Peptides against a protein of PDB entry 1MQS. Designs and how they scored, part 33

Target 1, 223 residues: chain A of PDB entry 1MQS
Amino acid sequence: ILKMLFLNKDLNNNDNITTITDDIFNQQEIIWKVLILDIKSTATISSVLRVNDLLKAGITVHSLIKQDRSPLPDVPAIYFVSPTKENIDIIVNDLKSDKYSEFYINFTSSLPRNLLEDLAQQVSITGKSDKIKQVYDQYLDFIVTEPELFSLEISNAYLTLNDPKTTEEEITGLCANIADGLFNTVLTINSIPIIRAAKGGPAEIIAEKLGTKLRDFVINTNS

## One batch from the design tools (peptide; made by RFdiffusion4, then SolubleMPNN)

Design b1_p12_5_s3 (from b1_p12_5, 5 letters changed)
Fold by OpenDDE base, seed 4:
Structure b1_p12_5_s3 (fold): chain B 223 residues (1-223), chain A 12 residues (1-12)
Amino acid sequence: as target 1 above (223 residues)
Amino acid sequence: SPQDLTEELKSL
């Protein structure tokens, strides 16, 4: 999330959110930006960042994408929204209306090819593709429903893990994917969790994999 | 991890 707020620049992941924001705030010129969210991304942001953190990241104002927003033609905008047709249309409308100076688009999950093509087509028609500075997707490996509840939204994970026809390799692969998602979640929230998992099942495998990833990360970052 | 689609978008 912080990386997004800093226009996807490389950040030192060894630092906590406060240290990162403080260092950037103190060492670099702050680029003031508008942050455009949707309901899902709002939950994510709210779970990880405080208002003060947003300010330190140069977010002057944040709004919901569906809300009427005042033009700020001299201010760059960061979109952090779900990859939906509706959101694409709104972004394009904002582009058409010169709502902001620059557009940094970060989709919360994978952008389907058809929507990418639709976005591209609409942008091309506007003739303002130069204002789109960045487009990212898959920014979140998880969906936040509530501040304390999130889902990796892996399709059929339970069914796959509990199907007796599922191979060990498939289980291992899926567990690895889940562990990756959890790992990325941990990195996103910048907090090392206490891992609790049921013993004797896939959850234990996931926990072990996650633990290994976390240990490796800590070692590599402290090394 | 986040994927950069910027160039892909501009190439379409």
Scores: peptide ipSAE 0.523, ipTM 0.946, DockQ to the pose 0.480
Fold by OpenDDE base, seed 1:
Structure b1_p12_5_s3 (fold): chain B 223 residues (1-223), chain A 12 residues (1-12)
Amino acid sequence: as target 1 above (223 residues)
Amino acid sequence: SPQDLTEELKSL
């Protein structure tokens, strides 16, 4: 997995993840990348890596492959996804759209021959095969657990956020409390969240605050 | 172990 995050460069496997990431971070210019996952690969990454490990590997943003993603034409992308027809079609669509500068594709399991041929054919039609820098398949056996439901037990959160009489200051304060609770949860379970929020409401405020807290934590723990 | 399919893809 770490090798993948460093674009399949040779890594010294005798060191722990932290030592490897620290050494690379200190010795080489960090290449900022986007990491694109699916549900299965998200579980894998979360079980093996910490939030700080992704940042040290130069992962600035991570998202699900099925999510709407903003174009970043100057940023290389790492795909770590299941070898399915659906995912292949999405990758090809991203390629057609010039969504990223370079494509590093890593399948979580063996890529069937028929899907390899399909990918090759579609890529050939685009005329943009030069943007595909790497294609790997991997053999990962892992168990994906069901999502856990938890409560922050903040009283009247729904009522407060939906009451038209609530002031902006009250909403901001409540959103900060929610973000703090989520942040603590992330640290406790050692999870790396993909944040999804509706635009134009309290959810966006919470997402922004949580993102900032996570970034600040990672930066401060490395200094 | 991970397998490099890059050249194979580009040759198809």
Scores: peptide ipSAE 0.501, ipTM 0.942, DockQ to the pose 0.339
Fold by OpenDDE base, seed 2:
Structure b1_p12_5_s3 (fold): chain B 223 residues (1-223), chain A 12 residues (1-12)
Amino acid sequence: as target 1 above (223 residues)
Amino acid sequence: SPQDLTEELKSL
């Protein structure tokens, strides 16, 4: 998330959010930006960042994408929104209207090919593709369901893990994917969990994989 | 992990 707020520049991830923001604040001139969110991304941002963190990142104002927003033609905008046709249309309309100086678009999850093509086509028609500075997707591997509750939203994970037709290789692969998602979640929220899992099943496999990833990360970060 | 689609978008 912080990386996005700093226009996807490389950040030293070894520090806590406060240290990172303080270091950047002290070292570089703050580029003031507008942050545009949807309901889902608002929940995510609110779970990870404080208002003061946004200010330190140069976010002057944040708004919902569906809200009426005042033009700020001299201010760059960061979009952090779901990859939907509706959001794409709004972004393109904002582009057409010259609502902001630059557009940094970050989709919360994977952008489908058809939507990428639609975005490209619409942007091309505007003749303002030069204002699109960045387009990222798959920014989050998890969603915020409730405060401090996260879900990877892996489709049919329980069914797949409990289907007698599922092969051991498929189970192992899915467990690895889940562990990767959890690991990314841990890194995103900058909080190392105490892992608890039921014994004798996929949960134990996931816990072991996650534990290994976390240990390796800590060792590599401290080395 | 985040994926950069900027160049892909501009190539379409």
Scores: peptide ipSAE 0.546, ipTM 0.949, DockQ to the pose 0.481
Fold by OpenDDE base, seed 5:
Structure b1_p12_5_s3 (fold): chain B 223 residues (1-223), chain A 12 residues (1-12)
Amino acid sequence: as target 1 above (223 residues)
Amino acid sequence: SPQDLTEELKSL
């Protein structure tokens, strides 16, 4: 999330949010930006960041994408929204209307190819592709349902893990993917969790993989 | 992890 707020620049994630924001605040000129969210991403932001964190990241205004927003033609905008046709159309409309100076688009999940093509086509028609500075997808591999509960929303994970026909290799692969998602979640939340998993099953495998990733990360960031 | 689609978008 912080990476997005800083226009996807490389950040030293070894520090807490406050330290990162303070360091950036002290070292670089703050680029003031507008943050445009949807309901889903609002929940995510609210779960991970505080208002003060947004301010320190240069977010002066945040609004819902579906809300009427005042033009700020001299201000760059960060979109952090679901990859939907509706949101794409709104973004393009904002582009057409010169609502912001620059567009940094971050889709919360994977952008389907058809929607990418649609976005590309619409942007091309506007002749304002130069204002599109960044387009990212798969920013979140998890969904925050509430502050203390989230899901990776991996399709058929339970079924795959419990299907007798699933090979150990497939299980291992899936566990690795889950661990990666959890790891990214941890990095997003910017706190090291206590890992609890049931023994003797995929959960343990995932926990071990995640633990290794976290340890490696901590070691590598402290080195 | 986030995927950069910027160049791909502009190439379409």
Scores: peptide ipSAE 0.559, ipTM 0.952, DockQ to the pose 0.477

Design b1_p12_5_s4 (from b1_p12_5, 7 letters changed)
Fold by OpenDDE base, seed 1:
Structure b1_p12_5_s4 (fold): chain B 223 residues (1-223), chain A 12 residues (1-12)
Amino acid sequence: as target 1 above (223 residues)
Amino acid sequence: PPKDLTEELKKL
């Protein structure tokens, strides 16, 4: 998330959010930006970052994508929103109206091919593709529903893991995907969790995989 | 990790 706020520049992953923001704030001129969110991404940002962190990252104002927003034609915009047709249409409309100087688009999850093609087509028609500086997807593997509760929102994970027709390979694959999502969550919040899992099931497998990933990461970061 | 689609978008 912090990387996104700094236009996906390389950041020192060994530092906490505060150290990174302080170093950048002290060493470089702040580029003021607008942050555009949706309900889902707002919850995520609020759980991970403080208001002061946004300010230190150069976020002068943040708004919901569906809200009426004043034109700031000299200010770059960061979009951090769900990959939906509605959001794409709004972004393109903002582009057409020259609402911002530059567009940095970050989708919270995977952008389907059909929506990517739709975005490309609409942008092409505007003749303003040069204002699109970045497009990223799969930014989040998790959703924060409450300050102390999050979900990976993997569709039908419980059903798949408990279906007797599911193969061992499918279970292993799903457990790996869940562990990857949890690992990315840990990195995002910059806090090593105490892992608790039910014994004798997929949760234990996931916990073991996650533990291994975390140990490997800590070893590699401290080397 | 986030995936960069910038070049892919511009090629379409």
Scores: peptide ipSAE 0.541, ipTM 0.948, DockQ to the pose 0.499
Fold by OpenDDE base, seed 5:
Structure b1_p12_5_s4 (fold): chain B 223 residues (1-223), chain A 12 residues (1-12)
Amino acid sequence: as target 1 above (223 residues)
Amino acid sequence: PPKDLTEELKKL
């Protein structure tokens, strides 16, 4: 999330959110931006960031995507919203109306190919593709339900992992997906966890995969 | 991690 707020620039993730924001605030010119959210992303942002963090990230205004928003044609916008047709249509409408100077689009989860194509088509029709600076997806593979509890909301994960008909390859694939989601969660929270998992099952596989991802990330960030 | 779809979008 913090990376998104800084237009997906590389950040030193070894520091806490406060340190990162302070360092960026002190070292770089703040780019003031508008943050466009939906209900889901609002909950996420509220769970992981403080108001002061948003300010330090250069977020001057935040609003819901479905709300009527005043045009700020000289201000770049960060969208952090669910990958839905409705949201895409709104973004495109905002683009058409020159509501913002630049568009940094970050979908909370995976953007389906059909919606990507739809977005592309609509953007092309506007002739304003140059204003689309970034499109990212898969930011949130999790839902925060409580301060220390979250779910990846993977459909039938338990059933799949416990179905005797499920192949080891399928299990491994699912575990990889879960590990990816957890990894994204860790990055979102900006805190490296101590991993605890039951031995001898999918949880161990997930833990190993996640551990590898985290180690690789730390190494790559520190190198 | 988040995937950059910017180039993909612009190619479509």
Scores: peptide ipSAE 0.545, ipTM 0.948, DockQ to the pose 0.532
Fold by OpenDDE base, seed 2:
Parts: sequence; structure tokens; C-alpha cells
Structure b1_p12_5_s4 (fold): chain B 223 residues (1-223), chain A 12 residues (1-12)
Amino acid sequence: as target 1 above (223 residues)
Amino acid sequence: PPKDLTEELKKL
């Protein structure tokens, strides 16, 4: 998330959120920008970031994508929204109306090919593709439901892990995906967890994979 | 990790 707020620049992930924001605030010119969210991404942002963190990231104003928003033609915008046809149409409309100076589009999950093509087609028609500076997807591997609980929204994970017909390869692959999602969560909150998992099942496999990823990350970032 | 689709979009 912080990476997105800094226009997907490389950040030193060894530091906590406060240290990162303070360092950037003190060392770099702040690029003031607008953050456009939807309901889902708002919940995520509110869970992992404080208002002061947003300010230090140069977010002056944040609003919902479906809300009427005032034009800020001299201000770059970060979209962090679900990959839906509705949101794409709104973004394109904002582009047509020159609502912002630059468009940094970050979809919360994977953007389907058909929607990518639709976005491309609509943008092409506007003749304003130069204003689109970035398009990213798969930004969130997790959803935050409450401060103490989050979900990776992996479809049928429980069913797959408990189906006796599931192959070892499929289990291993799913566990790797879960570990990746958890790892990305850790990076998002900038906090190394104490891992607890039930023994003798997939949870143990996931915990081991996550532990390895975290160790490798710490070693690589300190080098 | 997030996937950069910027160039792909502009090629379409």
C-alpha cells in the first residue's frame, strides 16, 4: 500500500511505516495527490494506515470513486479500487473531463483481460492516454474485515485443502499462494509477526513457507 | 506482488 501511495517507487521495507513516511517526508519533495477509493479499499486503507501516514505520503484528499468529486486538474490522482466495469467507466469519465493531471490506477485484485481491453479501448477513444502514468493490479492479496482479522479471499481454499482428491502438488501450490498473501500482508503492515499454526496440516506448511519468506526478506534487505 | 500493466494497456 505505501508503495502505491508513493507512485510505486521502491521503498526501504526494513523500516516500520512511521520510519518510512518520516524519511520520505524529510528527504524528498512531497508530491501532493488525491486518493480515490471504493468501499473495500477504504476499509483496507483505514485498517493499516493512519491519517497522519496518508498526509506524510502526500495524500491531501481522499474520496470515494462513486462520490461527486471536484476537479483538481493540476493534481495527480491515485485510484485504488476494485477491478469492475463500473469503476473503469468512472475512471475513463474522469479522464475525459480532465479531472486530474495524472492518473495512477491501482486495482485491488486481478484485472480480467476483458476489462483491460475495455479500459484500453475507452482510453484510446479519449486521446488522453498520456495522462495515464501507471496501471497496476493484484495489489491486495487480502481483505481486512476487522482490526484483528483478515482474509486472503482465496476461493474454495478450505474445500480444496480438505478434499481427499486434491493432489499433493495442488496442496503445495495453494499453500504457497496463501504464504505469498500472508507475506504481502506483513509487508503492508510493516510488522514481523509471531507465527502460530496448528501442527500436522496445511497450516504448518504455510507457516514454514511464510517463515522462510520472511527470513529471506530480512536477509536480503539488510544486505 | 502488484503487476504492472501500464505498457500492456498502452499497446492495446
Scores: peptide ipSAE 0.546, ipTM 0.949, DockQ to the pose 0.486
Fold by OpenDDE base, seed 3:
Structure b1_p12_5_s4 (fold): chain B 223 residues (1-223), chain A 12 residues (1-12)
Amino acid sequence: as target 1 above (223 residues)
Amino acid sequence: PPKDLTEELKKL
């Protein structure tokens, strides 16, 4: 999330959010931006960041994508929204109306190919593709319910893990998916956790996989 | 992890 707010620049993930924001605030000129959210992304942002964090990141105003928003043609905008046809149409309309100076688009999860093609087609018709500076899909595979509790929303996970007919390969695959979701959560929070898991079950498998992913990530980012 | 689709979009 912080990476997104700083226009997807590389950040040192070993520091806490406050240290990162303070360091950037002190070293670089703040680029003031507008942040456009939807209901889902609002919950995500609110669970991880404080208002002061947004200000330090240069976010002056944040609004919902479906709300009527005033034109700010001299201000760059960051979109952090679900990859839906509706949101794409709204973004394109904002582009057509010159609502902002630059567009940094971040989809909360993976963008399907058909929607990418639709976005590309609509943008090409406007002739304003130069205003689109970035398009990312963030792959948020979790739902935040409260600051200390979230769900990965993996269908039938409990049933699959407890069904005696489930193969070891299926269990391993599911554990890998869970570990990926947790890994993405860690990256979003920008804090390396202490991992605790019960021994002798799928939780231990997940913990080991997550630990490996985190170690690999740290090695790759420090190299 | 997040994927940069900027160039892909511009190629379409």
Scores: peptide ipSAE 0.507, ipTM 0.943, DockQ to the pose 0.542

Design b1_p12_6_s1 (from b1_p12_6, 5 letters changed)
Fold by OpenDDE base, seed 3:
Structure b1_p12_6_s1 (fold): chain B 223 residues (1-223), chain A 12 residues (1-12)
Amino acid sequence: as target 1 above (223 residues)
Amino acid sequence: SRLLDLKAVIAK
C-alpha cells in the first residue's frame, strides 16, 4: 500500500511505516495527490494504515469514487478501487472531464482481460491516454482482522477522521460517539477490558474517554 | 502487484 501511495517507487521493506515516511519526507519533496477509493478499498486501507499516514504519504484529500468530486485539474490522482465495469466507466468519465492532472490507477485485485480491453478502448476514444501514467492490479482485496473483532457500524469513520476538511469539533464529536459505543459494548459483555490504543491520534482520545467512563461507572456502582 | 501495459492493449 505504501509503495502505491508513493507512485510505486521502490521502498525499503525492512522499515516500519513511520520510518519510511520520515525518510522520504527528509530526502525528497512531497508530491501532493488525491486518493480515490471505494467502500472495499477504504476498509483495506483502514486495516493497515494509522491515522494521518495518508497525509504523511502526500495524500491531501481522499474521496469515494461514487461521490461527486470537485475538479482538481492541477493535482495528480491515485485510484485504488475494485476492478469493476462501473469503476472503469467512472475513471474514464473523470478522464474525459479533465478532473485531475494525472491518473495512477490501482485495482484491488486482478483485472480481467475483457475489462482491461474495455478500459483501453474507452481511453483511446478520449484521446487523453497520456494522462494515464500507471495501471496496476495490486492484489490487496482483503481486510486485516484480529480475533474478537467487532464493529460499531459507523459509516465512513476512517474517512471522516482523516479528511483534512473535517473540523476539530466533528472529530471530537465522532470520538465521543465511538467511546459511548465502546462503553455500551463493555457493559453488554460484562467485562472490563484493558484498553490499548495507538498514541498521537483519535484512538488515544477515544481510549481516554472510554477509560474515564469506565472509572466513573465503577466508582458509582461500588458506591 | 502487476504493471499492466495499457498502451500495448490500445495498439491491439
Scores: peptide ipSAE 0.312, ipTM 0.888, DockQ to the pose 0.355
Fold by OpenDDE base, seed 1:
Structure b1_p12_6_s1 (fold): chain B 223 residues (1-223), chain A 12 residues (1-12)
Amino acid sequence: as target 1 above (223 residues)
Amino acid sequence: SRLLDLKAVIAK
């Protein structure tokens, strides 16, 4: 998250958030930026950063992507939003209207190929591709609620998984989504976990899917 | 994080 707020510059990972922000604030002229979020990413940011951290990172204003925002044509913008068609359309509209001087786009999770192509197509039509400075996929689709507890914040997950009317396909799909979130969490914390799950239910399915993803990732990274 | 090459996609 801090790397994103500093336009994906290399930061010393050995220091805590406060030390990093203090060092940068004292050593370099701060670049003031606008931070654009959605509901999910707002929760993520709030769980990790303090208000003062945002200020020290040069965030002068933060807003929701769906809110009406005043044009700031001389100010760079950081987008940290979910990879959805709706958000892409809004970003492109902001680009068309010259809402900001530069666009640093960070998706909270992996951007599907179809959406990437859609973004590219729309941007190409605007003729303003030069204003898009960065596009990143992040692995921050989780919320830390406590030091040793986190949530993926999937609405009605428990109800859906325990409803006898839920189809096998729906369960499988939801389990896959949960496994993706957990996988991203593992990558973020940079540690391979021991997976423990209750047997005979969705938790076991999720654990198996996560295990497979981790194994595949390790194999692909070491190849 | 993963850097996506938007320019490469546009050129395609």
Scores: peptide ipSAE 0.298, ipTM 0.888, DockQ to the pose 0.724
Fold by OpenDDE base, seed 5:
Structure b1_p12_6_s1 (fold): chain B 223 residues (1-223), chain A 12 residues (1-12)
Amino acid sequence: as target 1 above (223 residues)
Amino acid sequence: SRLLDLKAVIAK
């Protein structure tokens, strides 16, 4: 998150937030930016950062992407939003309207190829692709609730998994989504976990899926 | 994080 707030510059992750922000603040002129969030990313940011941290990162204003926002054509904007068609359309509209001077787009999770292509196509039509400085898909599809506890904030996951009316396909799909979220979490934490799951239920399915994803990732990265 | 090459996609 801090990396994103500093326009994805390499940061020394060995330091706490305060040290990082202080070091950057002391070394470089702070670039004031607008932070555009959605509901999900707001929760994520709020769980990890404090308002003072945002200020130290140069975030002067933060707003929801769906809210009416005043044009700040001389101010760069950081988008940290879910990879959805709706958000893409809003970003493109903001681009068309010259809402900000520069666009640093960070999706909270993996951007599907189709949406990337859609974004590219729409941006191309605007003729303002030069204003888009960065497009990242982050792996922050989780909320830190406690130092050793996090949530994927999947609505009604427990209910869905325990509803006898839920189909096996739905369960499998949900488990896959959960595994994706966990995978993103692992990548964000940059530490391969020991997976522990109860046997005979959805947790086992999730663990297996996650394990597979991690193995595939390791193989592909070392390859 | 993953940097996405938007320009490359636009060029295609």
Scores: peptide ipSAE 0.293, ipTM 0.886, DockQ to the pose 0.745
Fold by OpenDDE base, seed 2:
Structure b1_p12_6_s1 (fold): chain B 223 residues (1-223), chain A 12 residues (1-12)
Amino acid sequence: as target 1 above (223 residues)
Amino acid sequence: SRLLDLKAVIAK
């Protein structure tokens, strides 16, 4: 999330969120930006970052994508929204209307190829593709309801894992997805957890996968 | 995160 807020520049991951924001605030010229969110991404951002963190990242204004927004043609915009046709159409409309100076688009999850092609086609028609500076897929599909409880919001995960008709491959795949979500959460909060999981079930599989991902990451970043 | 090359898609 912080990387996105700083226009996907490389950030040193060895510091906590506060240290990173303070260092950037003190060492670099702040580029003021608008942050455009949807309901889902608002929950994600609010669960991880404080208002002061956004300000330190140069976010002057944040708004919902579906809300009427005033033009700020001299201000760059960061979109952090769900990969939907509706959101793509709104972004393109904002581009057509020159609502912002630059567009940094970050989807909250993987953008399907058909939607990518649709975005590309619509942007090409506008003749303003130069204003789109970045397009990223993110893997931050989690909501923190409280400091000690959060959800990945994976639909029917419990049912799938406990259905006797579910194949081993399906379970393995779902566990991998959950582990990916947890991994991204860990990276976002910049704190490596002690993993505790029940033995003999999906939780153990998830814990093992997460542990491997974390170990690999630590090795790769310290290299 | 994954960077998507929109320009490449437009050129296709």
Scores: peptide ipSAE 0.289, ipTM 0.885, DockQ to the pose 0.554

Design b1_p12_6_s2 (from b1_p12_6, 4 letters changed)
Fold by OpenDDE base, seed 3:
Parts: structure tokens; C-alpha cells; sequence
Structure b1_p12_6_s2 (fold): chain B 223 residues (1-223), chain A 12 residues (1-12)
């Protein structure tokens, strides 16, 4: 999430949010941005960051994508929203109306090919494709609450999984480590879970690995 | 990143 807020630039290898924001703040001039969210991504952001963290990341204001928003034609915007037809139409409408100076689009999960093509077609018609500076799949399409939230304490997992420079081997290795952690958690809880994961991303890889581990365990335990 | 993919599709 922090990487996204800093326009997907490389960040320091540290899991401490305060340390990261302080280091960046001291090293370079802050770029002020607008953050556009939907209901799901709002929940995601709220579970990880505080309002002060957003300010330190240069987010001057945040709003829901479906809300009426005032034009800020001189301000860049970060979209962090679900990959839906409705959201794509709104983004394109914002682009068409020059609502912001630049568009950094981050989808909470994998963008299907058909929606990518739809976005491309609509953007092409506007003639303003140059204003779209980034399009990312962040794979954070989930809602969690504090009482049901736990961490495996894996350093910089988000950054590794969302950095385009990360190799497939590195992703696979990290996913294996996450799956191991989840497996150990399941054994500790002593209950077989129903696994839900977003398709097309690292979550699916992790889910598959975890499923395999659980199946093997059950078979070996019953033998 | 999907930006290059988007640009490619626009160019088609």
C-alpha cells in the first residue's frame, strides 16, 4: 500500500510504516495527491494505515469514487478501486472531464482482459491516454476486521509481490513461505479452513500451495 | 504493471 501511495517507487527494506514515511519525507519533496477509493479499498486502507500515514505519504484528500468530487486539474490522483465496469466508466469520465492532472490507477485485484480492452477503447476515444501514468493490479480485494486479523510477520511481502521487477522465482518462494505460515496457523487452530483467494494473483498461488499441504497432511495423518 | 498492456491494446 505504501508503495502505491508513493507512485509505486522503490521503498526502503523496512516494515515499519513510520520509518519508511519519515525516511522518504526527509529525502525528497513530497508530492501531493488525491486518493480515490471504493468501499472495499477503504476497508483495506483503514486496516493498515492511519490518517496521519496518508498525510505523510502526500495524500491531501481522499474520496469515494462514486461520490461527487470537485475538479482538481493540477493535482495527480491515485485510484485504488475494484476492477469493475462501473469504476472503469467513472475513471474514464474523470479523465474526459480533466478532473485531475495525472491518473495512477491501482486495481484491488486482477483486471480481466475484457475490462482492460474496454478501458483501452474508452481511453482511446478521449485522446488523453498520456494522462494515465500507471495501471497496476494490487491484489488486495479483501475486507478484514481487527479481531479476525493476524500477521505472519514476513518482511516486505507486499512490496515484493507488487514490484514488477520481482522474478517469478522470488514470487513463488515468497508464496511458499506464506503458505507454510498459514499451514502452521491452521495446525495450531486445529481446524480445516475454507480457503478464499482472489484469482490471477499471488493469493491464488498461496491458496493452491496451502491446499496441497493440507491435503497431504490429512492423508498422512489418516494413514 | 498493466500500463504497457493498456498502451498496446490502445494501439491495436
Amino acid sequence: as target 1 above (223 residues)
Amino acid sequence: SKLLDLKKVIAE
Scores: peptide ipSAE 0.304, ipTM 0.893, DockQ to the pose 0.342
Fold by OpenDDE base, seed 1:
Structure b1_p12_6_s2 (fold): chain B 223 residues (1-223), chain A 12 residues (1-12)
Amino acid sequence: as target 1 above (223 residues)
Amino acid sequence: SKLLDLKKVIAE
């Protein structure tokens, strides 16, 4: 999340959120920007960051994507929203109207190919593709419900994973997405977990995927 | 990052 707020710059995550934001704030010129959220991503952000953290990251104002927003043509915007047709249409409309100077788009989950193509088609028509500086599909779609409990809030995950009609490919895909979400959660919390999962089901698959991702990360960061 | 993918699709 912090990386996203700093336009996906490399950050040292060895320190807590406050230390990171303080160091960056003191050492670099802050880039003021607008943060655009939806209901789900608002919950995610609120679970992880304090209001002061947003300010230190250069977020001057944050608003919901569906709310009426004033044009700020000289200010860059960070979108952190669900990958939906509705949100894509709104982003494109904002682009058409030159609502912001630059567009940094971060989706809360995987962007399906069909939606990517839709976004591309609409952007191409505007002729303003140069204003889109980043597009990420980050699996940061999690909510802390309790101090020691969190949820990825994936709709119908249990039903999908336990439906006999669900294909292996669908299960694998969903498990990968869940693992990505958990991975990003671990990085955000800045603590390496002991992974425990029920055997013989999707939970085991997810645990294995997560374990691999964590091992790879540790190796890469220590090199 | 999906930016390159987006640009590729736009170019198609």
Scores: peptide ipSAE 0.313, ipTM 0.899, DockQ to the pose 0.381
Fold by OpenDDE base, seed 5:
Structure b1_p12_6_s2 (fold): chain B 223 residues (1-223), chain A 12 residues (1-12)
Amino acid sequence: as target 1 above (223 residues)
Amino acid sequence: SKLLDLKKVIAE
């Protein structure tokens, strides 16, 4: 997250947030930025950073992407939002309206190809692709509650998984989404975990999906 | 980074 807030520059992450922000603040001129969030990313940010941390990172203003925001055409903007069609449309609209000087787009999870293409198409129409300085998949679609516990904050997951009316397809879909979140978490942590899951239930499905994703990733990365 | 991918798609 801090890396993102500093426009994805290399940071020494072995230090605590305060040390990192202080060091950066003292070493270089702070770049003031606007931070655009959605509900999910707001929770993520809040779980990791304090308001003072944002300020130290040069975030002078932060707002929800769906809220009306005043134009700041001379200020760069960091988007940290879910990779959705809605958010893409809003970003493009902001781009079209010259709402900010530069656009640093960070998605909370992987931007799928179809949405990438959509974004590309819309951006191309605006003729302002040069204002898009970064597009990153941050893989931060989780909430850190404590050092050894995190949440994907998927609404009604337990209810859905335990509702007898839920179809197998829905279960599979949800499990896939959970696996995606876990996968993103793994990538964020940058450590391959040992997966432990209860047998005979959705946890097993999730574990299998996650395992597959991890294996595929490792294979693709090593290739 | 997906920026290069984006630009590539734009160029297509």
Scores: peptide ipSAE 0.327, ipTM 0.902, DockQ to the pose 0.515
Fold by OpenDDE base, seed 2:
Structure b1_p12_6_s2 (fold): chain B 223 residues (1-223), chain A 12 residues (1-12)
Amino acid sequence: as target 1 above (223 residues)
Amino acid sequence: SKLLDLKKVIAE
C-alpha cells in the first residue's frame, strides 16, 4: 500500500510505516496527490494507515470514486479501486474531462482480460492515453478491517484550509461544518471521543467547536 | 504492471 502511495517506487520494506514516511518526507520533495477509493479499498486503507500517514505520503485529499469530485487538473491522481466495469467507466470519464493531470491506476485485485480490453478501447477513443502513467494489479492478503480511519464527505477541505486566498470567514464556516459532521458521527457511533488536535490552526478551532457541542449535548441530555 | 499490456491493446 505504501509503495502504491509513492507511485510504486521501490521502498525499503525493512522499516516500519513511520520510519518510511518520515524518511521520504525529509529527503524528497513531496508530490501532492489525490487518492480515489471505493468502499472496499477504503476499508483496506483504514485498516493499515492513519490520517497522518496519508498526509506524509503526499495525499492531499481522498474521495470515493462514485462521489462528485471537483476537478484538480494540475494534480496527479491515484486510483485504488476494484476492477469493475463501473469503475473503469468512471475513470475514463474523469480522463475525458481532464479531472486530473496524471492517472495512476491501481486495482485491488487482478484486472481480467475483458475489462483490460474495454479500458483500452475507451482510452483509445479519448486520445489521452499519455495521461495514464501506471496500471497495476494489487494483491492484498486478507485484512481484518479495523475502522481507525473515517472521512467526512467534504470535498477539498484540506486544499481550502491551506489556500492563502481563503478568507477567515470561509475558514470559520468550513470549520463549523466539519465540527457538525464530526458531531453527527459521534452521535451515530454512540461513543464520546477524546479529542486531540494540533494547536494554532484550523484543527484547534474544530476541536473546540466539537468539544462545545458535545458538552452541551451531554448536559442537555442529562438534564 | 499492466501498463504495457494496455498500451499494446490500444495500439492494435
Scores: peptide ipSAE 0.314, ipTM 0.897, DockQ to the pose 0.208

